Peptides against a protein of PDB entry 2QAS. Designs and how they scored, part 48

Target 1, 120 residues: chain A of PDB entry 2QAS
Amino acid sequence: PPEDLMQYEAMAQDALRGVVKAALKKAAAPGGLPEPHHLYITFKTKAAGVSGPQDLLSKYPDEMTIVLQHQYWDLAPGETFFSVTLKFGGQPKRLSVPYAALTRFYDPSVQFALQFSAPE

## One batch from the design tools (peptide; made by RFdiffusion4, then SolubleMPNN)

Design b2_p17_3_s1 (from b2_p17_3, 12 letters changed)
Fold by OpenDDE base, seed 2:
Structure b2_p17_3_s1 (fold): chain B 120 residues (1-120), chain A 17 residues (1-17)
Amino acid sequence: as target 1 above (120 residues)
Amino acid sequence: MQELLEKAAAFEAAQAA
């Protein structure tokens, strides 16, 4: 097949990562996401820039999925990463995840799904 | 999209762990 020197797939993924960022910004707005919208976000836990409690991240050596629906606090969607406080085992923990670390995004309410390649 | 939706149905939130 012809060689794609434009790297359209990479450009498309960058654009689609923008969708995730925009969705998170909506989620961070007062009142949160409009119901029944909620977000399932999967990311590579060992990707550069991912940070959080060591015990938590160690439990997920490859990928981790978080849900932003009812139990999330202080969602801060920046330009290159987002941070959020979630409860794990009843304990609030802060996660920071670069958008580049994402591998999946899903909103079950409207069955909107995205898949991304992320660094190993 | 069909394949993505099928896999997405198996999403399990870490908060439940």
Scores: peptide ipSAE 0.196, ipTM 0.713, DockQ to the pose 0.282
Fold by OpenDDE base, seed 4:
Structure b2_p17_3_s1 (fold): chain B 120 residues (1-120), chain A 17 residues (1-17)
Amino acid sequence: as target 1 above (120 residues)
Amino acid sequence: MQELLEKAAAFEAAQAA
């Protein structure tokens, strides 16, 4: 097929990353997500802009999946990244993840899934 | 071209580890 100089696939992926942002904004609103909706978010831990406890990120050298259902605090969905406090081993830890670092998004309640190709 | 929307996938949350 002819070369796509418009890079439509990349454009589509960027647009769909907006779905994740919008979903997180809904999750951050008072009352949280409407039951039974909850989110599984996978991201590249070494992607630019990802930040969190070194010991935690070291345990996941490639990708890491977090779930936002009931045990999450101070979810802050910004325009380019989101941050959230989650418990790992019973201890609260803060993560900051750029939307560009995402590789998967899933809401099992309605089996809605998105898959993205993130830079290494 | 890679499909961006799909159904059902296995996910293991880090919080459960």
Scores: peptide ipSAE 0.183, ipTM 0.704, DockQ to the pose 0.202
Fold by OpenDDE base, seed 1:
Structure b2_p17_3_s1 (fold): chain B 120 residues (1-120), chain A 17 residues (1-17)
Amino acid sequence: as target 1 above (120 residues)
Amino acid sequence: MQELLEKAAAFEAAQAA
C-alpha cells in the first residue's frame, strides 16, 4: 500500500487527545464535572514530562491510573499537560502529566473510552 | 491506531492503593 507521508493516524490520535484535554478543562471549571461524570486516566509513568513524588511513581514502573471524581484539587489543564493534586495513602500529592503520555481515558458514567499509543 | 470504545473497561485507580 502507498506510504502515508501525511501521518494521518498520528494526527487523528492527537485530535482524540484533545478530547481528554477538553474534558479536563470542563472538570477544572467552577462546579467541576456534571454528575455523574468522572474520569479514569491512565498514563505511562516514565514518559517524558511526567512528574510527581518519586516514591509514588516508583510503585508504578509502567502505567498508573488516576480517577477524577470527588477527591481531586487544583486541577490545572494546560495546553500540553495537566497537573492535579490527589490523595495517595491519605496524603496529597501533585502530579503533572503530558497529554502525550496518556494511554487510556474512560468515563464509566457513559461508558466512553479512548485508547492511545504513548511513547515509552 | 486510535479507537473509540463503548465496551466497559476495568481500571485500577492508584488512589485506591
Scores: peptide ipSAE 0.194, ipTM 0.710, DockQ to the pose 0.212
Fold by OpenDDE base, seed 5:
Structure b2_p17_3_s1 (fold): chain B 120 residues (1-120), chain A 17 residues (1-17)
Amino acid sequence: as target 1 above (120 residues)
Amino acid sequence: MQELLEKAAAFEAAQAA
């Protein structure tokens, strides 16, 4: 097959990662997401730039999925990563996740799903 | 080529673990 020197597939994936960033910015705005929209976000826990409690990340050696619906705080969607406070086992924990670490995005309210490749 | 856009079922959240 012909060689793609433009790397269109990678460019397309990066463009779609922008959808996640935009959705998180909507979620962080006053009033949050419009009901009933909520977000399931899956990411590689060992990807560069992922940060969080060691015990939590160790529990998920490959990937973990977080949900942003009603129980999330201080969502901060930056240009290259987002951070958010969530409860695990009833305790609040802070996570920082680069958009490049994402592998899945899903909004059950409208069954909208995206899938991405991420560095191992 | 990887499928990027699809409809899927709900995922299990880490907060429920």
Scores: peptide ipSAE 0.182, ipTM 0.704, DockQ to the pose 0.205

Design b2_p17_3_s2 (from b2_p17_3, 8 letters changed)
Fold by OpenDDE base, seed 5:
Structure b2_p17_3_s2 (fold): chain B 120 residues (1-120), chain A 17 residues (1-17)
Amino acid sequence: as target 1 above (120 residues)
Amino acid sequence: MAEIEAAAQAFLAAQQA
């Protein structure tokens, strides 16, 4: 079989990661996400660049899914990673997640889903 | 998708203000 020297799959994956970044930027804008849109974001918790409270990350040793709907604060979507504050048991937790660590993105309101390979 | 949504629902239940 022919060898893909262009690495099209990697290009496509990078482009699709851009969709997540763009969606988060919309979510971070004044007014937040247009209802009923909300985001389920799954990432590898041990991927390079992932940071957050040890107690929280230790609870999710492989993957963690966060939901951005009505209870998130200070969403800051950067160019390589995003950070967000979520509350667990009333305690605010700041997470920073590189887009490269993502494994799944889902908006149930329109059933839009993306899947990615992430560092093991 | 079903698995993703289930995980999200469980997470929402764990999130509190």
Scores: peptide ipSAE 0.046, ipTM 0.703, DockQ to the pose 0.755; fails the geometry check
Fold by OpenDDE base, seed 1:
Structure b2_p17_3_s2 (fold): chain B 120 residues (1-120), chain A 17 residues (1-17)
Amino acid sequence: as target 1 above (120 residues)
Amino acid sequence: MAEIEAAAQAFLAAQQA
């Protein structure tokens, strides 16, 4: 087949990352996600720009999945990354995750799933 | 999808209010 110099597949992947960003913005809006929607977000913990507690990231050396349903606070979806507070052992932990670090997105309520190629 | 859910469950087990 002809060589794709436009990199359409990469552009499509980036557009789909925009779906995650938009979903998180909905989640961060007043009232949160409409029931019964909730989000499973998986990301590479060693990807550039990922920030969080050392102990937590050490526990998940490859990737980890966070769930945004009930136990999350101060969700802040930026243009290139989002941040959110979760609790581990009763202690609040702030995570910052670039959208580029994402490998999976899933909303079980409607079985909507996305998968991404993320940095190694 | 099953794998995604399993990973989420592991995180939820570690997550605590």
Scores: peptide ipSAE 0.055, ipTM 0.707, DockQ to the pose 0.726
Fold by OpenDDE base, seed 2:
Structure b2_p17_3_s2 (fold): chain B 120 residues (1-120), chain A 17 residues (1-17)
Amino acid sequence: as target 1 above (120 residues)
Amino acid sequence: MAEIEAAAQAFLAAQQA
């Protein structure tokens, strides 16, 4: 196959990461996501910049999926990462996830899915 | 409402199904 010196796939993935960022910014706006939209976000827990409770991240040594639908708080979508508070076992946990750590994005309401290659 | 962890597990299960 021809050699891609432009690295189009990487550029495309970066652009698509922008979709996730934009979606999260919509989710963080007053009123949250328009019903029935909600987000499933999967990321590599060991990727650079991922932070959260050790007990939680240790439970998911490879990938973790979070759901932004009914129970999320203080969603803060930055330019390179987002942070959000979620409940696990009834306890609020703060997670910070770089967009570069994402491996999957899914909105079941419209069956919109994205997959990404994240650093191992 | 469903706990996030439970919902995530259900999603992962569905992904693998």
Scores: peptide ipSAE 0.035, ipTM 0.680, DockQ to the pose 0.138
Fold by OpenDDE base, seed 4:
Structure b2_p17_3_s2 (fold): chain B 120 residues (1-120), chain A 17 residues (1-17)
Amino acid sequence: as target 1 above (120 residues)
Amino acid sequence: MAEIEAAAQAFLAAQQA
C-alpha cells in the first residue's frame, strides 16, 4: 500500500486522546460524572512526563490501570496531562499522567473503549 | 474489555480509602 506521509492514524489517535481529556474534565466538574459512568484509564508508567510515588510506579514497571469512580480526589485535567490523588494503604498519593502516555480508556457503564499506542 | 477490567481490579486491590 502507498506510504502515508501524513500519518493519519497518529492524528486520529491524538484526536481520540481529546475524548479522554474531555471525559476527565466532565469528571472533574462539580458533582463528578453522571451515574453510572466511571473511567478505567491505563497508561505507560515509564512514559515521559509520568510522575508519582517511586514505590508505586516501581510496582508497575510497564503500565497500570486506575479507576475513577468514587475513590479519587482533586482530579485536575490540564491540557497536556491530568493529575489525580489516589489512596494506597490509606495514604494519598498524587499521580500526574500525560495524555500521550495513555494506552487504554474504558467506560464500562456504556462499554465505550479506546486504545492507544503510547511511546515506549 | 476483560483484560482492562482485570487490570483495574488488580490495581484497585492495592488501593485503600
Scores: peptide ipSAE 0.055, ipTM 0.703, DockQ to the pose 0.721

Design b2_p17_3_s3 (from b2_p17_3, 13 letters changed)
Fold by OpenDDE base, seed 2:
Structure b2_p17_3_s3 (fold): chain B 120 residues (1-120), chain A 17 residues (1-17)
Amino acid sequence: as target 1 above (120 residues)
Amino acid sequence: MEEIEKRAAEFEAAQLP
């Protein structure tokens, strides 16, 4: 088959990462996500730019999934990464995750799912 | 909270208590 020198698939993935960014911006707005929408976000914990508590990240050597539903604070969706405060074992922790580190996005309320390639 | 915990478990979310 002919070579795709345009790399359309990569372009498409980048565009779809924009969906995640946009969704997070909605989640960060006053009032949060419109019920019953909520987000499951999976990312490579060792990807460049990922940061958070060492004890937490150490538990997840490959990927971690976080949920944004009822308990998230100070969600800050930037242009290249987002940060958010979540409770783990009742303790608030701050995570910063580049969109490029994402491997999965899922909203179970409407069964909307996206998968992404991320560096190992 | 119960729904969150249930769903979180299904998708192996890190926020589980």
Scores: peptide ipSAE 0.193, ipTM 0.735, DockQ to the pose 0.306
Fold by OpenDDE base, seed 3:
Order: C-alpha cells, then sequence, then structure tokens
Structure b2_p17_3_s3 (fold): chain B 120 residues (1-120), chain A 17 residues (1-17)
C-alpha cells in the first residue's frame, strides 16, 4: 500500500483540537458561553505540560474531567495550552492543560462530542 | 456518549464547594 507522506490524519486531528481552542476562546470572551452551552473537558494528567496542585493530580493519576459551566474563573485560552481556576472542596486550584493532552471534549447542551489520541 | 457523561458527572461532583 502507498505511504501517506502528507500525514492527513494528523492534520485532521490538529484541526479538531482547534475546535476546542475556539470554544474555550468563546467561553473566555465577555459574557461567557451562551446558555445553556457548557463544556466537559477530559485530559491525561501525566501528559507533558500539564500543571496543577500535586494533591489534585495525584488523586487523578490517569485522567480527569473538568466542567466549565458556573464554577470556573480566569479562563485563559492560549495558543498551545489553556489555564483555568476551579474549586475543589471549596478551594481554588489553578490548572494548565496543553491542548495536546486532551482526550475528550463534550458539550451536553447540544450533545457535541470529540475524542482525541493523547500521550500515554 | 453515555460513558462520557458518566465520567463528567463524577468530576462535576468533585468540583462542588
Amino acid sequence: as target 1 above (120 residues)
Amino acid sequence: MEEIEKRAAEFEAAQLP
């Protein structure tokens, strides 16, 4: 079989990761997401570039899902990673997650879902 | 979809005050 020297599958994956980045930028804009839209974002906690409180990351050694609906602050979607403040047990925790670490993206309001391959 | 929602619900609970 012929080799795919263009790496089309990788291009497609990058494009889909771009959807997540775009959605987060909408969420970070003034006014936030239009109701009832909200986001469930799953990522590998041990992936390169992931940072946050040691106790939190130790509690979820494989992957975790964060919910961006009402309980999130200072969402900052960068070009290669995003950061956000969430409360766990009432305590604010800052997380930084590279888009490359994502494994799932979901918006329950319209049942829109994406899955990604991430380093393991 | 069901599995995704199940995991989301678990972590949503963890993010409660």
Scores: peptide ipSAE 0.191, ipTM 0.789, DockQ to the pose 0.751
Fold by OpenDDE base, seed 5:
Structure b2_p17_3_s3 (fold): chain B 120 residues (1-120), chain A 17 residues (1-17)
Amino acid sequence: as target 1 above (120 residues)
Amino acid sequence: MEEIEKRAAEFEAAQLP
């Protein structure tokens, strides 16, 4: 097939990452997500720009999924990354995740799913 | 989707108070 010099697939992927960003912005608004919406967000823990407690990231050396439903705080969805505080083992942990590190987005309430290519 | 939910459940359990 002809070579795509426009890189439409990459454009489409970026657009879809925008959906995640938009969803997180909704989640960060007062009152949070409208029930019963909640988010499962999966990302590569070793991707560039990912930051968080070493113990947590070491526990999940490949991918991890964060659940944004009832136990998340200070969600800050930026333009290139988002940060959020979650509790693991009862301890609050601050994570910062670039949208580029995402591999999966899912809202079980409406069975909306997206998957992305992320750097290994 | 079932697989997604199954995998998510693992991490959801880890994110408990």
Scores: peptide ipSAE 0.193, ipTM 0.794, DockQ to the pose 0.734
Fold by OpenDDE base, seed 1:
Structure b2_p17_3_s3 (fold): chain B 120 residues (1-120), chain A 17 residues (1-17)
Amino acid sequence: as target 1 above (120 residues)
Amino acid sequence: MEEIEKRAAEFEAAQLP
């Protein structure tokens, strides 16, 4: 088939990543997400730009999933990445995740799911 | 919290208690 020099699929993927960004911005607003909405976000832990405690990330050499429902703090959804504080083993830890590192987004409350290709 | 735990387990969430 003809070569797609426009890279439409990549554009579509980026647009869908925008849904995650928009959802996180809603979650970061006063009052958070409207109940019962909550988010499951999966990302490649070794992707460029991912940062967090080494002891935590070392437990997930490929991917890890975080939940944003009741136990999350200081959610900061930027234009290229978001950061959030979550508790792991009772200890609060800060994570910074580029939207480009995402592989899955899911809101169980309405069964809305998205999947993305991310760097290996 | 029960629902969170259940969902977390279903999707292998890192915040599992």
Scores: peptide ipSAE 0.191, ipTM 0.727, DockQ to the pose 0.258

Design b2_p17_3_s4 (from b2_p17_3, 9 letters changed)
Fold by OpenDDE base, seed 5:
Structure b2_p17_3_s4 (fold): chain B 120 residues (1-120), chain A 17 residues (1-17)
Amino acid sequence: as target 1 above (120 residues)
Amino acid sequence: MAEIEAAAAAFEAAQQA
């Protein structure tokens, strides 16, 4: 196959990661996500920059999916990573996830899905 | 997409109030 020196696939992936960032910024705005939108975000737990409770991350040695719907707080979507507080076992946990660690993004309300390549 | 939805739904149970 022809050699793609432009690396269009990577460029497209970066652009699509921008969609996730934009969506999270909307989610972080006052009032949160517009009903009935909610987000399922999957990421590689061992990817560089991923931070969270060791006990929690240990339960998900490969990938973990978090849901941003009714129970999320202090969502802070930065330029390279986002952080959010979620409840696990009734306890609030802070997670920090680089956009580069994402593998899936899904909004069931409109069946919008994205998949991304991430470190294996 | 159905696979993504199913996977997402499965992990939803990990979070709880």
Scores: peptide ipSAE 0.093, ipTM 0.717, DockQ to the pose 0.630
Fold by OpenDDE base, seed 3:
Structure b2_p17_3_s4 (fold): chain B 120 residues (1-120), chain A 17 residues (1-17)
Amino acid sequence: as target 1 above (120 residues)
Amino acid sequence: MAEIEAAAAAFEAAQQA
């Protein structure tokens, strides 16, 4: 089959990453997500740009899933990455995740799911 | 208000449902 020099699949994935960005912006708006919507976000912890507590990231050497529902603070969805404060073991931790690091997005309330390819 | 680890497991289970 012919080589795709346009890299259409990658472009399509990037477009879909925009859905996650948009969803997070809605979550960050006053009042948060409209119930019963809540988000499960999975990302590669070793991807470029991922930042967080060393101990936490060490516990999840490959992928990590975070849930945005009742306990999250200071959600800041930027254009290339988002940051959020979550509690782990009762302690607040700040995470910064580039959209490019995402591998899965899911909203159980309406069973909406997206999957993305991310560098290993 | 479960731990993230427990929530992650529930996520995968829900996706396969």
Scores: peptide ipSAE 0.036, ipTM 0.660, DockQ to the pose 0.132
Fold by OpenDDE base, seed 1:
Structure b2_p17_3_s4 (fold): chain B 120 residues (1-120), chain A 17 residues (1-17)
Amino acid sequence: as target 1 above (120 residues)
Amino acid sequence: MAEIEAAAAAFEAAQQA
Protein backbone atom coordinates (compact mmCIF):
# COMPACT_ATOMS: atom_id res chain seq x y z
CA PRO B 1 0.00 0.00 0.00
CA PRO B 2 1.03 3.62 -0.40
CA GLU B 3 3.27 5.14 2.26
CA ASP B 4 1.50 7.24 4.86
CA LEU B 5 3.84 10.15 5.41
CA MET B 6 1.13 11.96 7.36
CA GLN B 7 1.13 9.25 10.04
CA TYR B 8 -2.62 9.35 10.40
CA GLU B 9 -2.70 6.34 12.69
CA ALA B 10 -0.44 8.10 15.17
CA MET B 11 -2.60 11.20 14.95
CA ALA B 12 -5.66 9.12 15.73
CA GLN B 13 -3.92 7.55 18.70
CA ASP B 14 -3.05 10.97 20.06
CA ALA B 15 -6.61 12.11 19.54
CA LEU B 16 -7.81 9.17 21.60
CA ARG B 17 -5.53 10.27 24.42
CA GLY B 18 -7.64 13.40 24.32
CA VAL B 19 -10.62 11.29 25.30
CA VAL B 20 -8.84 10.38 28.52
CA LYS B 21 -8.03 14.00 29.20
CA ALA B 22 -11.63 15.01 28.60
CA ALA B 23 -12.91 12.23 30.83
CA LEU B 24 -10.59 13.31 33.62
CA LYS B 25 -11.76 16.88 33.26
CA LYS B 26 -15.31 15.66 33.73
CA ALA B 27 -14.18 13.70 36.77
CA ALA B 28 -12.51 16.78 38.22
CA ALA B 29 -15.53 19.02 37.70
CA PRO B 30 -17.93 19.74 40.56
CA GLY B 31 -19.93 16.64 41.32
CA GLY B 32 -17.37 14.33 39.78
CA LEU B 33 -18.22 11.62 37.31
CA PRO B 34 -21.87 10.82 36.78
CA GLU B 35 -22.72 7.52 38.38
CA PRO B 36 -21.99 4.75 37.65
CA HIS B 37 -19.03 5.87 35.57
CA HIS B 38 -15.57 5.26 36.97
CA LEU B 39 -12.15 5.02 35.43
CA TYR B 40 -9.35 2.50 35.33
CA ILE B 41 -6.18 4.13 34.08
CA THR B 42 -3.01 2.19 33.31
CA PHE B 43 0.33 3.83 32.64
CA LYS B 44 4.00 3.05 32.28
CA THR B 45 5.63 3.92 35.58
CA LYS B 46 9.02 4.51 34.00
CA ALA B 47 7.73 6.84 31.30
CA ALA B 48 9.17 10.34 31.17
CA GLY B 49 7.29 12.74 33.39
CA VAL B 50 5.71 10.17 35.67
CA SER B 51 6.24 11.18 39.28
CA GLY B 52 5.21 9.92 42.68
CA PRO B 53 6.60 8.26 45.78
CA GLN B 54 9.67 6.28 44.89
CA ASP B 55 8.67 3.29 46.97
CA LEU B 56 5.32 3.10 45.21
CA LEU B 57 6.72 3.42 41.71
CA SER B 58 9.42 0.89 42.52
CA LYS B 59 6.73 -1.59 43.48
CA TYR B 60 5.32 -1.33 39.97
CA PRO B 61 8.36 -1.38 37.69
CA ASP B 62 6.43 -1.68 34.42
CA GLU B 63 2.80 -0.63 34.53
CA MET B 64 0.44 0.58 37.19
CA THR B 65 -3.33 0.83 37.18
CA ILE B 66 -5.23 3.33 39.27
CA VAL B 67 -8.96 3.51 39.85
CA LEU B 68 -10.88 6.76 39.99
CA GLN B 69 -14.26 6.09 41.52
CA HIS B 70 -14.77 7.08 45.15
CA GLN B 71 -11.38 7.33 46.82
CA TYR B 72 -9.44 10.04 45.04
CA TRP B 73 -8.66 13.65 45.87
CA ASP B 74 -7.46 16.82 44.18
CA LEU B 75 -7.70 15.49 40.66
CA ALA B 76 -6.03 18.07 38.47
CA PRO B 77 -6.15 17.32 34.75
CA GLY B 78 -3.68 19.56 32.98
CA GLU B 79 -2.99 19.84 29.31
CA THR B 80 -0.10 17.39 29.18
CA PHE B 81 -0.48 15.49 32.43
CA PHE B 82 -2.88 14.92 35.29
CA SER B 83 -2.20 14.64 38.99
CA VAL B 84 -4.26 12.96 41.66
CA THR B 85 -4.06 11.94 45.28
CA LEU B 86 -4.81 8.32 46.11
CA LYS B 87 -4.37 6.20 49.18
CA PHE B 88 -2.09 3.20 49.28
CA GLY B 89 -1.91 1.32 52.52
CA GLY B 90 -3.93 4.10 54.05
CA GLN B 91 -1.37 6.72 53.11
CA PRO B 92 -2.25 9.55 50.74
CA LYS B 93 0.14 9.74 47.82
CA ARG B 94 0.31 12.19 44.95
CA LEU B 95 0.81 10.88 41.44
CA SER B 96 1.50 12.87 38.30
CA VAL B 97 1.02 11.07 35.01
CA PRO B 98 1.55 12.43 31.51
CA TYR B 99 -1.14 11.41 29.09
CA ALA B 100 1.63 10.12 26.87
CA ALA B 101 2.45 7.51 29.52
CA LEU B 102 -0.98 5.91 29.32
CA THR B 103 -1.38 2.39 28.00
CA ARG B 104 -4.97 1.60 28.96
CA PHE B 105 -8.19 3.38 29.77
CA TYR B 106 -11.33 1.57 30.84
CA ASP B 107 -14.77 2.52 32.09
CA PRO B 108 -16.42 -0.75 33.08
CA SER B 109 -19.81 0.88 33.58
CA VAL B 110 -20.24 1.07 29.82
CA GLN B 111 -17.42 -1.25 28.82
CA PHE B 112 -15.54 1.53 27.09
CA ALA B 113 -11.91 0.61 26.55
CA LEU B 114 -8.91 2.25 24.94
CA GLN B 115 -5.39 0.99 24.51
CA PHE B 116 -2.34 3.04 23.67
CA SER B 117 1.23 2.49 22.65
CA ALA B 118 3.24 4.39 25.23
CA PRO B 119 6.92 5.26 25.11
CA GLU B 120 9.33 3.59 27.51
CA MET A 1 -11.63 -5.85 27.39
CA ALA A 2 -11.53 -8.83 29.69
CA GLU A 3 -7.78 -8.55 29.98
CA ILE A 4 -7.99 -4.84 30.71
CA GLU A 5 -10.59 -5.39 33.39
CA ALA A 6 -8.60 -8.18 34.97
CA ALA A 7 -5.45 -6.09 35.11
CA ALA A 8 -7.40 -3.19 36.54
CA ALA A 9 -8.85 -5.38 39.26
CA ALA A 10 -5.38 -6.39 40.37
CA PHE A 11 -4.34 -2.82 41.02
CA GLU A 12 -7.70 -1.79 42.38
CA ALA A 13 -6.86 -3.81 45.46
CA ALA A 14 -3.71 -1.77 45.98
CA GLN A 15 -5.71 1.36 46.70
CA GLN A 16 -7.01 1.65 50.22
CA ALA A 17 -8.99 4.27 52.13
Scores: peptide ipSAE 0.096, ipTM 0.723, DockQ to the pose 0.650
Fold by OpenDDE base, seed 2:
Structure b2_p17_3_s4 (fold): chain B 120 residues (1-120), chain A 17 residues (1-17)
Amino acid sequence: as target 1 above (120 residues)
Amino acid sequence: MAEIEAAAAAFEAAQQA
């Protein structure tokens, strides 16, 4: 196939990452996501910019999925990354994840799924 | 999508209050 000097796939991926950002902003708004919408977000734990408890990230050396439905707090969706507090083993953990680190996004309520390539 | 849901479900069990 001819060489794509425009890098359309990358542009499309970035645009789709915008969907995740927008969804998270909706989730962070008063009242949260409109039921029954909820989000499953998968990301590379070793990607640049990912931050969180060492014990948690060590448990997931490659990638991990977080669920934003009922048990999430202080969701802060920025322009390049989002942060959120989730509970693991009953303990609150703060995670910061760049959108660029995402590999999968899923909303089971409407079976909407996105897949992304992320830095290895 | 099925794999995504399966992986998500597995993690959901570990993520709890």
Scores: peptide ipSAE 0.097, ipTM 0.723, DockQ to the pose 0.679

Design b2_p17_4_s1 (from b2_p17_4, 5 letters changed)
Fold by OpenDDE base, seed 4:
Structure b2_p17_4_s1 (fold): chain B 120 residues (1-120), chain A 17 residues (1-17)
Amino acid sequence: as target 1 above (120 residues)
Amino acid sequence: APQPAVIPAPIANDPAP
């Protein structure tokens, strides 16, 4: 097969990552996401730029999924990464996740799902 | 491409109080 020097697949993936960013920006706006929308976000915990409590990341050595619906605070969707405070076992913890680390995005309210290739 | 999917597991954070 011909060699793709344009890396179209990667460009397409990046464009779709933009959907996640946009969705998170909506979630971060006053009032949050419009009901019944809520988000499940999966990412590689060892990807460059991922940061959070060591114990939490150690618990999920490969990949973890977070849900943004009822309990999330200070969601800050930046241009390259988003940060958010969530509760884990009752304890609030801050996570910072680059969009490039994402592997899955899902909004079950409308069954909208995206899958991404992320560094392993 | 966008397609319906099963919710990934496990869910790490507490979803509700």
Scores: peptide ipSAE 0.394, ipTM 0.795, DockQ to the pose 0.333
Fold by OpenDDE base, seed 2:
Structure b2_p17_4_s1 (fold): chain B 120 residues (1-120), chain A 17 residues (1-17)
Amino acid sequence: as target 1 above (120 residues)
Amino acid sequence: APQPAVIPAPIANDPAP
């Protein structure tokens, strides 16, 4: 097929990352997500900008999936990354994840799924 | 494009108390 010099796929993915950002902003708003909506977010743990506890990130050398449904606190969706406090084995931990690090986004309530290419 | 999919496993954090 002919070469895409416009890089439309990249543009599309960038736009779709905006969907994740918007969804997280809704989740961070007072009252949280409207039930039964909840989010599964998968990201590359070694991607630039990903920050969190060493032991946790070490446990997931490639990808990590988190769920924002019942237990999440201080969700802060910024323009380029979001941070959130979640419990892992009962212990609260803070994660900071750039949207660019995402590989999957899923809301099972409506079976809405997105897949992205992320830095290796 | 958006499409139905299976939730990736494993899920790292505790989903509920």
Scores: peptide ipSAE 0.415, ipTM 0.798, DockQ to the pose 0.301
Fold by OpenDDE base, seed 5:
Structure b2_p17_4_s1 (fold): chain B 120 residues (1-120), chain A 17 residues (1-17)
Amino acid sequence: as target 1 above (120 residues)
Amino acid sequence: APQPAVIPAPIANDPAP
């Protein structure tokens, strides 16, 4: 079979990761996400660049799913990763997640979903 | 490609007070 030297699949996946970044930038803007939009984000906790409380990451040795809806603070979507403060069992904790660590993105309000492969 | 899906479970953080 012909060999794809352009790596189109990887480029396409990166473009779709850009959708997540753009969505988070909208969420970080004043006023937050427009109702009823909210985001479910799943990522590999052992992926390079993922950081957060050790106890939290240890609780989820493979993947974590977080929701950005009613309680999220100081969302900072950078170019390669985003950071956000969420509550876990009532305790605020900061997470930093590279977009490359994402495995799933979902907005149930419009049933929009994306799935990615992410190495650990 | 974009497609409908079910929300993954479990969800780690507290979604509401």
Scores: peptide ipSAE 0.405, ipTM 0.798, DockQ to the pose 0.322
Fold by OpenDDE base, seed 3:
Structure b2_p17_4_s1 (fold): chain B 120 residues (1-120), chain A 17 residues (1-17)
Amino acid sequence: as target 1 above (120 residues)
Amino acid sequence: APQPAVIPAPIANDPAP
């Protein structure tokens, strides 16, 4: 088959990552997410730009999921990555995740899901 | 009540009390 020099699939995935960014911006707005919406976000822990506690990232060498519902603080959705404070084992820790590192996004309340291909 | 049938990776952060 003819090779795609436009890289349309990559462009499409980037557009869909924009949905996650928009959703997180809604979550970061005053009042947070409207009930009963909450988010499951899965990402590759070794992807470029991912930052967090060494022990946590070492515990999940491939990928991990975080849940944004009732226990998250200082959610900051930037243009290329988002950062958020969550509790792990009772201790608050800061995570920084590029949208490019995402592999799955899910909102159980309306069963809305997105899947992405991330660097291996 | 609504929940994913399969979680692709383990949930890392603590759940709400």
Scores: peptide ipSAE 0.361, ipTM 0.772, DockQ to the pose 0.506

